# Ledger of designs, part 33: peptides against a protein of PDB entry 6NYY

Target 1, 212 residues: chain A of PDB entry 6NYY
Amino acid sequence: KHFEQAIERVIGGLEKKTQVLQPEEKKTVAYHEAGHAVAGWYLEHADPLLKVSIIPRGKGLGYAQYLPKEQYLYTKEQLLDRMCMTLGGRVSEEIFFGRITTGAQDDLRKVTQSAYAQIVQFGMNEKVGQISFDLPRQGDMVLEKPYSEATARLIDDEVRILINDAYKRTVALLTEKKADVEKVALLLLEKEVLDKNDMVELLGPRPFAEKS
Target 2, 212 residues: chain A of PDB entry 6NYY as posed
Amino acid sequence: KHFEQAIERVIGGLEKKTQVLQPEEKKTVAYHQAGHAVAGWYLEHADPLLKVSIIPRGKGLGYAQYLPKEQYLYTKEQLLDRMCMTLGGRVSEEIFFGRITTGAQDDLRKVTQSAYAQIVQFGMNEKVGQISFDLPRQGDMVLEKPYSEATARLIDDEVRILINDAYKRTVALLTEKKADVEKVALLLLEKEVLDKNDMVELLGPRPFAEKS

## One batch from the design tools (peptide; aimed at target 1 I11 E33 P68)

Design b2_p19_6_s1 (made by RFdiffusion4, then SolubleMPNN; from b2_p19_6, 14 letters changed)
Fold by OpenDDE base, seed 2:
Structure b2_p19_6_s1 (fold): chain B 212 residues (1-212), chain A 19 residues (1-19)
Amino acid sequence: as target 1 above (212 residues)
Amino acid sequence: MSTTDVGFEQLEELGRKRL
């Protein structure tokens, strides 16, 4: 308990007990987090869900916590599924509400960063090729890009393609699993916090063996 | 909504540590 709370404080920040979300906002958060949770549940290379919460903490209105793997090497497939899981919140909002909120900004940032890293750091794109260069860090002077403007355009195009492909994959998945997303969202609205056991009770066992 | 995707942070950290 104390250790979990300490980890939750480090990960989520301080519980903002004073932020009373409006019922409609709380509903949006529940479906957003349910989207992450369900996407992670049904994506083979996603990390296993530990906890999903709609209790506001720090800067987040909700969160899904996953068990990180001690993994240093990632495949393209793993990175794609991770992108899809990260898009799960936005996609859930689209499916259920037909609207886009600012709640997915951090998710889109992460997805964008992952897509660029795959293309320009890991050489995972065939059109761009086997190139690797460092992305400018936030706050670093954008030194001259070590590639031509034509290459920059190609990178930007391939990043968009990769993100759109991940988005479409997530839309397909969560559309198929729409009822499961709703079950999770509704239970979140009741319990505010779900664990892996709650997910198993709702959805059945995760279809992928947890790689120990 | 901060999805604590510890994995992206680790990828960022791994990307940062290799720099």
Scores: peptide ipSAE 0.019, ipTM 0.618, DockQ to the pose 0.647
OpenDDE base, seeds 1, 3, 4, 5: peptide ipSAE 0.021, 0.019, 0.018, 0.019; ipTM 0.644, 0.636, 0.608, 0.568; seeds 1, 3, 5 fail the geometry check

Design b2_p19_6_s2 (made by RFdiffusion4, then SolubleMPNN; from b2_p19_6, 16 letters changed)
Fold by OpenDDE base, seed 1:
Structure b2_p19_6_s2 (fold): chain B 212 residues (1-212), chain A 19 residues (1-19)
Amino acid sequence: as target 1 above (212 residues)
Amino acid sequence: MSITDLGFKQLEELGRKRL
């Protein structure tokens, strides 16, 4: 309990009990977090869900906590599933509300960063090839790109393709599991916080064996 | 909304350290 709360504080920040979300905002957050949770539940290489919350903490309106896999090497398939899970919130909003909110900004940033890393750091794109360049950090002097403008355009195009593929995969998944997303969202609106046991009760056992 | 995912930044850092 105390250790979990400490981890929650480090990850989520302090509960802003003073931040009252409007009912419609709270609904949006619930469906957003449900999208993450359900995507993570049905994606083989997603990290197991530990906790999902729609209680505002720090800068976030909601959060999902996952048990990270202790691994140092990631396959392209694993990175794709992580991207899909990260897109789950945005996709859920699209499916249920037909609108886009600013709530997915950080998720889109993460997905974008992952896509660029896969293409220009990990050499995982066949068109760009087996290249590895450091991405400029925020605040680095934009030195000359180690590649041509034509290569830059190719990279940007392939990043978009990768993100779109992840998006389409997530849309397909959450459309298939639409009823499950709604069940999770409704339960979130009731309980505000769900754990793995709540998910098992609601959806049944996760279809992938947890690597013990 | 923050997924408490080990940031893709950590993946980048881990990829840098093993090479």
Scores: peptide ipSAE 0.022, ipTM 0.574, DockQ to the pose 0.674
OpenDDE base, seeds 2, 3, 4, 5: peptide ipSAE 0.021, 0.019, 0.017, 0.018; ipTM 0.522, 0.549, 0.535, 0.529; seeds 3, 4, 5 fail the geometry check

Design b2_p19_6_s3 (made by RFdiffusion4, then SolubleMPNN; from b2_p19_6, 14 letters changed)
Fold by OpenDDE base, seed 5:
Structure b2_p19_6_s3 (fold): chain B 212 residues (1-212), chain A 19 residues (1-19)
Amino acid sequence: as target 1 above (212 residues)
Amino acid sequence: MSTTTEGFERLEKLAEERL
């Protein structure tokens, strides 16, 4: 209990008990978080879900917490599934509401960073090739890019392609699993917090064996 | 305020630490 609360404080910040969401906003958050949860459930290389919450905390209106594997090497396929999981909230909003909100800003940032890293740091793009450049860190003087403007344009194009592919994959997945997303969202609206056991009860066992 | 997905930050940190 106390240890879990400490971890939750580090991840989500303090619960903002005073932040009352309007019913429509709370519904949006529930479907957003359900999108993350269900995408993570049905993507083989996604980290297993530990907790999903629609209780507002210091850093957000809701969150999904995953158990990261002690993994240091990631394949392109693993990174793609992680991108899809991260897009799950945005995609859920689109599927259920026909609109998108600002709620996915942090998710889009993460996806963007991952896509750039794959292409310019990990050499995972065939068109850009086996290159590795340091991405400017926040606060580094953006020195001149070590590549031409033509290469910069190619990188930007390939980043967009990668993100769009991840988005389309996520749309296909959550459209197939639309009923499961709704089940999770409705249960979130009732309980506000779900754990792995709630997900197993609702959706059945995760189809991928947890590589312990 | 945006929703957050935990787990991606570790990859970002790993990418940052290895660069």
Scores: peptide ipSAE 0.025, ipTM 0.628, DockQ to the pose 0.487
OpenDDE base, seeds 1, 2, 3, 4: peptide ipSAE 0.022, 0.015, 0.025, 0.020; ipTM 0.613, 0.511, 0.621, 0.621; seeds 1, 2, 3 fail the geometry check

Design b2_p19_6_s4 (made by RFdiffusion4, then SolubleMPNN; from b2_p19_6, 12 letters changed)
Fold by OpenDDE base, seed 3:
Structure b2_p19_6_s4 (fold): chain B 212 residues (1-212), chain A 19 residues (1-19)
Amino acid sequence: as target 1 above (212 residues)
Amino acid sequence: MSTDDRGFEQLEELGRQRL
């Protein structure tokens, strides 16, 4: 109990007991977080879900906590599944509400950053090729790009393609698992916090063996 | 909403860590 609460404080920050979400906003958050949770559940290379919450903490209105694997090398497939999981919230909002909110801003930032890293740092795109450039850090003067404007346009196009492919994959997955997203969202609205055991009770065991 | 940033932070750190 005390140790779990300490970890929750470190990861989630202080509960914003003062931030009362309107019922419709709370519903949006529940379906958003359910989208992340279900995507992570059914994607092989996603990290296993530990906890999902719609209690506002720190910077977010809700969060999903995963057990990170100690890995130093990531495959293209692993990075794609992580992108899909990260898009799960936005996709869930689209599927259930037919509208999108600002709630996915941080998710889109992460997905965008991952896509650029895959293409310009890890050389994972066939059209751009085996290149690796340092991305400018926030606040660094954008030094002259070590590539042509034509290459810059190609990179931008391939980033959009990669993100769109991840988005479409996530739409297909969460459309197939729409009933599971609904179950998780409804239970979140009731309990506000779900753990791995709640997910197993709702969805059955995760279809991928946890590498111990 | 804040997905556990640790995975992407680890990727950012990996992109920063000289392998």
Scores: peptide ipSAE 0.029, ipTM 0.676, DockQ to the pose 0.676
OpenDDE base, seeds 1, 2, 4, 5: peptide ipSAE 0.024, 0.026, 0.028, 0.022; ipTM 0.691, 0.675, 0.677, 0.680; seed 4 fails the geometry check

Design b2_p19_7 (made by RFdiffusion4)
Pose (drawn by RFdiffusion4):
Structure b2_p19_7 (pose): chain A 212 residues (1-212), chain P 19 residues (1-19)
Amino acid sequence: as target 2 above (212 residues)
Amino acid sequence: SKTDDTAFERFQELADEFT
């Protein structure tokens, strides 16, 4: 047990128990984190989940703890299911509320950087072609693009087609499973954390083979 | 909100090795 609190502390950050939220904020954060929990539960190639919390941890209001699959060859479908898990947060607080918040900002930076990487850096697109470019990092102040402007126009169009296909795939997921999202977040307001075991108590066994 | 970054950092390392 003392080891599992260390794995979480290094990955997650400091865990602020006293930084309380308003009752209309905890209702939002729970619906946001349940989006990450339920969409990560029903997708095939998404990571197995360890723990979902609504307690503020670091630069965040909620926290989700995943077990990333150690694999060296991501396919096209294995990257869409990681995108459809990340976008699941905005989708759940949009189905239930209608209002969208600024809390999905770091969920959208991971979607954007996983879309440029498929199109620009890998060869996962038809319109751009099988062309690889050295994509700049965050600490790399980009001087000029290694391709034209009409190509940059072609890339940012395809990223919009890619994320809005990941968005619609997750809206079609958390409406079919709309009642299961509400089951998860109502326990998150009661018990501020959920292990894997009490998610099996809610949702039954996960319907995919998972190696632990 | 915060999620686990480990799988995202591993993806970046694979993208550097591919390059």

Design b2_p19_7_s1 (made by RFdiffusion4, then SolubleMPNN; from b2_p19_7, 12 letters changed)
Fold by OpenDDE base, seed 4:
Structure b2_p19_7_s1 (fold): chain B 212 residues (1-212), chain A 19 residues (1-19)
Amino acid sequence: as target 1 above (212 residues)
Amino acid sequence: MKTSDLGFDQLEKLAEEHA
C-alpha cells in the first residue's frame, strides 16, 4: 500500500483532486488509457500493465503504470512494441472518436525520440547503417552534425517510416481488439482505476508469459 | 481526411521538428 502510493506519487504525481474532468474529457481519457492498456496487454515486448487510472495526477489526465523491467538492453522488437504501446492512447482516440487531442502530444514526442534513438544512436536501421551519434540534448546547440545532409534526410525518412509502421501496427492491433479497448474504457469509467487483476478478469490472462 | 491520416501527419510533423 504505502509503496504503491509512493510509486504512484512519483510516477503520477499528486492526485490533483481539484481537476474535475468534464464527462466528455473523462470519456476521452478512459479510451486513451484503455488504448495504452490494451496495446500493452497484447504486445509481447511491452511492459506488463500494473495499473491504469483515469484519475488526474500531476500533469496527466490519466496514466498507465507498467512494471518496469530492470532491462538495460532493448531489442528493436522490444522498442517497436514500446512505441506501439505508447501510441495506443492516440490510436484509441482515433478509432473511437476520430479526433486528435492534446493528450497524446507527450506520447508522440516519446515515440519520435525513440525512433530517432533507434536509427541514430543504436544503429538499428539497415539503410542508415550501423551508425551511432549522440542525439542533441535539449539545449545543446548541435554545431556540427557528424553526418552529411544526405544522411540527415535518410535518417528523417527512416524515422518517419518507423513511426508510421509503429502507428499502423497499433491501429491494426487496437482495431482487432476494439471490443477489448471499449471494455477497458467502460470499466475505467466505472472504477476509475484498474489493476492487473481487473484486466485479467476483463480480457483473460495476458497471452505472454510474464518474464519475471 | 481519414482519421489515420491525421495521426500520421502529426507524427510526421513531430519527426520533422526533431530533424
Scores: peptide ipSAE 0.010, ipTM 0.490, DockQ to the pose 0.045
OpenDDE base, seeds 1, 2, 3, 5: peptide ipSAE 0.010, 0.016, 0.009, 0.009; ipTM 0.485, 0.522, 0.481, 0.483; seeds 1, 2 fail the geometry check

Design b2_p19_7_s2 (made by RFdiffusion4, then SolubleMPNN; from b2_p19_7, 11 letters changed)
Fold by OpenDDE base, seed 1:
Structure b2_p19_7_s2 (fold): chain B 212 residues (1-212), chain A 19 residues (1-19)
Amino acid sequence: as target 1 above (212 residues)
Amino acid sequence: MKTSDVGFDQLQELAEKHA
């Protein structure tokens, strides 16, 4: 109990009981978080969902909490599934509302960062090759990139391809599981908070064995 | 919406440690 509350405080900050979302905004948040939750449920290498909430906390309108695996090495497949899970909210909004909101800005930033890291730091792209360069941190002097403008363009193109592939994969998944996304979203609108047990009751057991 | 995807920040930290 106290440990979970501490983690919730670190992840979400203080519950802003004072921030009343408009019904349409709350609906958007519910479907967005449902997209994350369902994507994480049906992607093998996604972290297991612990909690999903549409109660506004700090600067967030909703959140999904996952049990991170203490993992030091990630495969390309694992990183792809994590990207897809992160895109789940945006994709859900597209599927259900035919519109995109600013709610996915942080998710898109994370996906973009992951894509660049895979290509530029981990050498996971065959066209760019087995390269490893440090990504400039915010505030680092714009040192000359250790690669040509042609390589820079190639990196940018391959990042877009990787993100687009993850996006398409997420669209395919959440389109197949559209009814499940809706069930989760509707239950979120009723309960505001769901846990793993609620997800099991709603969707059945997660189709992947919990790697102990 | 803040997904607790602490994993991407960890990947950056890992890339920095292996660098």
Scores: peptide ipSAE 0.016, ipTM 0.578, DockQ to the pose 0.705
OpenDDE base, seeds 2, 3, 4, 5: peptide ipSAE 0.011, 0.014, 0.009, 0.014; ipTM 0.570, 0.540, 0.491, 0.545

Design b2_p19_7_s3 (made by RFdiffusion4, then SolubleMPNN; from b2_p19_7, 11 letters changed)
Fold by OpenDDE base, seed 5:
Structure b2_p19_7_s3 (fold): chain B 212 residues (1-212), chain A 19 residues (1-19)
Amino acid sequence: as target 1 above (212 residues)
Amino acid sequence: MKTTDVGFEQLEKLAEEHA
């Protein structure tokens, strides 16, 4: 609860009314956020979309807000879909503009963190094995890794594989749904803010029953 | 927004920072 509220507060930071995006930047943000929104819409285990906005807030140029599931346990499949949703912005930019922007930096960080957590903390990788190590907290001097250099290399390789698989899955999804991404992006450019109802009107009902 | 050709290399850097 508190952490989610903190994320909402960090995402929901004060509207920086002062940052006027250039039209081309605003277009990039719209397609980026549309990528997140559409990926989340068509991924079964993604959190339900609440709001998507291209109005700059705090440090973000746009954002998508999701209703977090009151879930404490995540499956590997659920974590994969969350990774794909997080990659949706970058993948959309690649599909529509053939380039990658710095706008996806925070998304890449989140995906990387999730991949490491799956492999090193949750034991979800068969090659690495059912191991659980505490990831160094941001700011902790990583003194001694509790595993060998060979294990470190294996972890790094498997993290790359996992992220690449999530990326490919997201590319496949958003390529299939390319027209939907464009519809959402264009509507974002008009309205600047979309909610769940706007998405239903545009794309139809979400194909997955919201687990109440 | 600065467009950077940030491919797998940034993921690798992020991975290295977390490893």
Scores: peptide ipSAE 0.017, ipTM 0.503, DockQ to the pose 0.056
OpenDDE base, seeds 1, 2, 3, 4: peptide ipSAE 0.010, 0.040, 0.024, 0.014; ipTM 0.490, 0.602, 0.546, 0.493; seeds 2, 3, 4 fail the geometry check

Design b2_p19_7_s4 (made by RFdiffusion4, then SolubleMPNN; from b2_p19_7, 12 letters changed)
Fold by OpenDDE base, seed 1:
Structure b2_p19_7_s4 (fold): chain B 212 residues (1-212), chain A 19 residues (1-19)
Amino acid sequence: as target 1 above (212 residues)
Amino acid sequence: MSTTDVGFDQLEELADKHA
């Protein structure tokens, strides 16, 4: 109880009871969050879902909360599944509404950052090779890139490929699980908040053994 | 509409810890 509330405060801030979303916006948020939740449910290397909410908090209109595993090493497969989970909201919006909203801006930023890190920090791309460069922090004067403009273009292309591959994987998954996304979204519209138990009742047990 | 997917902030921390 106290720990969950502390995490909720850190993640979402105070519930803004004063932000009344229009019904159509609330529907969009519900399907967006359902996309995250369902993607996380059916991706082996995604973190277990703890809570999903469409109650506006702080600057967010909804959120999915996961229990991150304390791990220091990530595989390429784990990073891909995390990218897919993060794209789940955008993909759900596309599948159900045929339109994209600004709701996925932070998700796209995170996915972009992860893709660049995989390619230029972790050496996880065969074309770019085993390189590790520091990504400029926001506000650092990027004086000179330690690589050629040709390498810069290659990095940008491979980042786009990686993100598109994650996107396509997420589209395939959430298209297969479209009925589950809809069930979660509809239940979110009713309850506004779902936990792991609600997800188990709705979808059945998560198909992956919880690695202790 | 910002959805706060909390899980990715750890990757920035990992990138910073491996730097």
Scores: peptide ipSAE 0.027, ipTM 0.660, DockQ to the pose 0.587
OpenDDE base, seeds 2, 3, 4, 5: peptide ipSAE 0.026, 0.026, 0.024, 0.028; ipTM 0.655, 0.653, 0.627, 0.661; seed 5 fails the geometry check

Design b2_p19_8 (made by RFdiffusion4)
Pose (drawn by RFdiffusion4):
Structure b2_p19_8 (pose): chain A 212 residues (1-212), chain P 19 residues (1-19)
Amino acid sequence: as target 2 above (212 residues)
Amino acid sequence: SEEETLFELYEQSKEAKMA
């Protein structure tokens, strides 16, 4: 047990128990984190889940703890299911509320950087072609693009097509599973954390083979 | 460069937070 609190502390950050939220904020954060939980539960190539919390941890209001699959060859489908898991947060607080918040900002930086990487750096696109470029990092102040402007126009069009296909795939997921998202978040308001076991108590066993 | 990008995607997949 003392080891599992260390794995979580290094990955997650400091866990603020006293930084309380308003009752209309905890209702939002729970629906946001349930989106990450349920979409990560029903997708095939998404990571196995360990724990979902609505307690503020570091630069965040909620926290999700995943077990990333150690694999060296990501396919096209294995990266879409990681995107559809990340976009699941905004989708759940949009189905239930209609209002969208600024809490999905870091969820959208991961979707954006995992879309440029498929198109620009890997060869996961047809329109751009099988061309690889050295994509700049965050600490790399980019001087000039290693390709034209009409190509940059072609890339940012395809990123929009890619994310809005990941968005529509997740809206079609958390409406079919709309009632299961509500089951998860109502326990998150009661019990501020959910292990894997009490998600099996809610949702049954996960319908995919998972290696632990 | 492709291997380092895969490693970063692996690190990002360890958690998800609401800002």

Design b2_p19_8_s1 (made by RFdiffusion4, then SolubleMPNN; from b2_p19_8, 9 letters changed)
Fold by OpenDDE base, seed 5:
Structure b2_p19_8_s1 (fold): chain B 212 residues (1-212), chain A 19 residues (1-19)
Amino acid sequence: as target 1 above (212 residues)
Amino acid sequence: SLEETIEELREQSKYSTIS
């Protein structure tokens, strides 16, 4: 118990009990987090869900926590599923509300970083080819790019294509599973916190064997 | 470092709605 609470504090930050969201915003958060949870549930290479919460912590209004696998090598397919899971919140908002919010800012950052890494670090794009460049980290003086402007444009185009593909895949998935997203969102609005057992009760066992 | 591991875990395992 104490160890789990410590981990939750480190990952989620301190619970902000004083931050009262308006009912409409709380609903948006619930469906956003339900989108992450359901996408992760039905994507083979997504990490297993541990907890989903719509209780604000730190800068987060809600969160889904997963157990990362001790994995050092990722396939292109695995990275795509992770991108789809990350987009689950934004896609859920679009499906249910017909509008998007700023709530997905961090998700989009992660997706963007992953897409660039796949193309320019991991050589996973056929058009760009088998190249690997160090991405400038935050704070590094971006010296001259080791590639031409034409290559830069190609990279940008292929990043957009990759992200759009992940987005479309996520839309298809969560549209198919729309009723499941609704179930999770409604239960979140009732209980505010769900665990893996709650998800199993709602959706049935995860269709992918947890490689424990 | 433990700090780096925690940061990696945060980035990999947390998906959040941010205000």
Scores: peptide ipSAE 0.202, ipTM 0.727, DockQ to the pose 0.361
OpenDDE base, seeds 1, 2, 3, 4: peptide ipSAE 0.125, 0.115, 0.107, 0.028; ipTM 0.669, 0.649, 0.661, 0.586

Design b2_p19_8_s2 (made by RFdiffusion4, then SolubleMPNN; from b2_p19_8, 11 letters changed)
Fold by OpenDDE base, seed 4:
Structure b2_p19_8_s2 (fold): chain B 212 residues (1-212), chain A 19 residues (1-19)
Amino acid sequence: as target 1 above (212 residues)
Amino acid sequence: SKLETIKELHEQSRSSTIS
């Protein structure tokens, strides 16, 4: 308990007990986080879920924590599943509420960064090709792009395609698992925090062998 | 610190507030 709380404080920041979410907002957060949790549960290359919480911490209203695999190399498939997991919150909101919120801003930022990295750094897009450019860092003088405007447009298009593909994949998954998302969301509303064991009780064992 | 290491190792998806 004390150790877990310490970890939570370090990872999530201080619990903002002062942020009382309205019931509808709390519901939105619960379904958002349930979307992340369920997507991560059923995506092979997603990181194992450690904890999901709808208790506001720091600047977040809720969060899902995952244990990353100790790996240095990522496949395109792994990156896609991670993107899908990251989109799980937004997709859940769409499926259950027919509306989207600002809650996914950080998720969309992460997905966007990942998509650009895949295309322009990792050479993972066939149309763009086997290229690797450094992404401009914040504060770097906009040096002339090492590629043409045509290439820039191609990159932008392929980034959108990649993100949209991840989004569609996530929609398909969470639509299939809609009942599971509901179960997780409802339990989150009751317990506010779920761990891996709670997820196993709700959903059964994760269908992918945890590499010990 | 061990805690910092844990923070760095854990991936977190966050529902962000508009601040």
Scores: peptide ipSAE 0.049, ipTM 0.655, DockQ to the pose 0.136
OpenDDE base, seeds 1, 2, 3, 5: peptide ipSAE 0.037, 0.045, 0.037, 0.031; ipTM 0.662, 0.663, 0.670, 0.611; seeds 1, 2, 5 fail the geometry check

Design b2_p19_8_s3 (made by RFdiffusion4, then SolubleMPNN; from b2_p19_8, 10 letters changed)
Fold by OpenDDE base, seed 4:
Structure b2_p19_8_s3 (fold): chain B 212 residues (1-212), chain A 19 residues (1-19)
Amino acid sequence: as target 1 above (212 residues)
Amino acid sequence: SLEETIKELHELSKSSTIS
């Protein structure tokens, strides 16, 4: 209990007990977080879910926490599944509400950063090729790009393709698992916090063996 | 650095709905 609370404080910040969400907003958050949770549950290379919460903390209205693997090397497939998991909230909102909210802003930022890193740092795109360039840090004078404008356009196009592919994959997954997303969302609205055991009770065992 | 990129990737393990 104390250790879990300490971890929660470090990860999520202090509970904003004063931030009362309207019921419709709370519902949106529940389905958003359920999307993350279910995507992470059914994606092989996603990190295992530890906790999902719709209790506002810090700047977040809700969160899903995953157990990061002690992993230093990531495959393209692993990065894709992580992107899909990250898109799970946005996709859930689209599936259930037919509308998107600003709630996915950080998720989209992360997905965008991951996509660019895969293409320009990790050389994971066949069209762009085996290149590795440092991405400009915020505030660095964009010195002359080490590549042509044609290459820049190619990179931008391939980033969009990668993100769209991840999005479509997530849509397919969460559409297939729509009933599971609903179950998780409804239970979140009741309990506000779910752990791995709640997910097992609700969805059954995660279909992927936990790498011990 | 690779280390910074890995740290950023680990931050993907935290999803949050932002207001």
Scores: peptide ipSAE 0.121, ipTM 0.713, DockQ to the pose 0.639
OpenDDE base, seeds 1, 2, 3, 5: peptide ipSAE 0.127, 0.047, 0.039, 0.041; ipTM 0.719, 0.692, 0.687, 0.696; seeds 1, 2, 5 fail the geometry check

Design b2_p19_8_s4 (made by RFdiffusion4, then SolubleMPNN; from b2_p19_8, 12 letters changed)
Fold by OpenDDE base, seed 3:
Structure b2_p19_8_s4 (fold): chain B 212 residues (1-212), chain A 19 residues (1-19)
Amino acid sequence: as target 1 above (212 residues)
Amino acid sequence: SLLETIEELREASRSSTIS
């Protein structure tokens, strides 16, 4: 117990026991995190889920923790599944509530960064081609782009297409697994924290072999 | 525990508070 709490504090930050979410907000967070958890559960190239929580920590209202794979090279397919998992919260909100919240801001930032990196750093887009440019870091003054305005527009268009494709894939997955998302969300509302064993009990074993 | 054998954990998703 003490060791688990210590790890949780290091990863998630200190529990904000003083931050009481309204019941409707807590419900939104539960379904949001359930979306991430279920997407990660059923996506082959997603990292294995370790823990999901709706207890506010640091700057987050909820979180999902995963076991990182020791991997240095990522395929386009792996990056897509990671994007889908990251979109799982937003998609869950849309499916269950028909509305979106600000809760997905960090997720959308991550997805946006990944999409741009795939297109302009990793050369993974056929229309843009086998190019690799450094993306401006947050806070760097972008004085000059190494490409034309026409290329900039093309990049922006292809980024949107990639994100939309990931979004549609996530919608399809979580719609198919809608009952599982609801089960996880309801159990989160009851227990506030779920581990891998809770997920296995609720959903059955993850359909992909985990390399131990 | 599974956690004791894990050398590296990451937070894959975080529901953001309005800062």
Scores: peptide ipSAE 0.043, ipTM 0.656, DockQ to the pose 0.096
OpenDDE base, seeds 1, 2, 4, 5: peptide ipSAE 0.034, 0.054, 0.035, 0.038; ipTM 0.656, 0.655, 0.610, 0.642; seeds 1, 2, 5 fail the geometry check

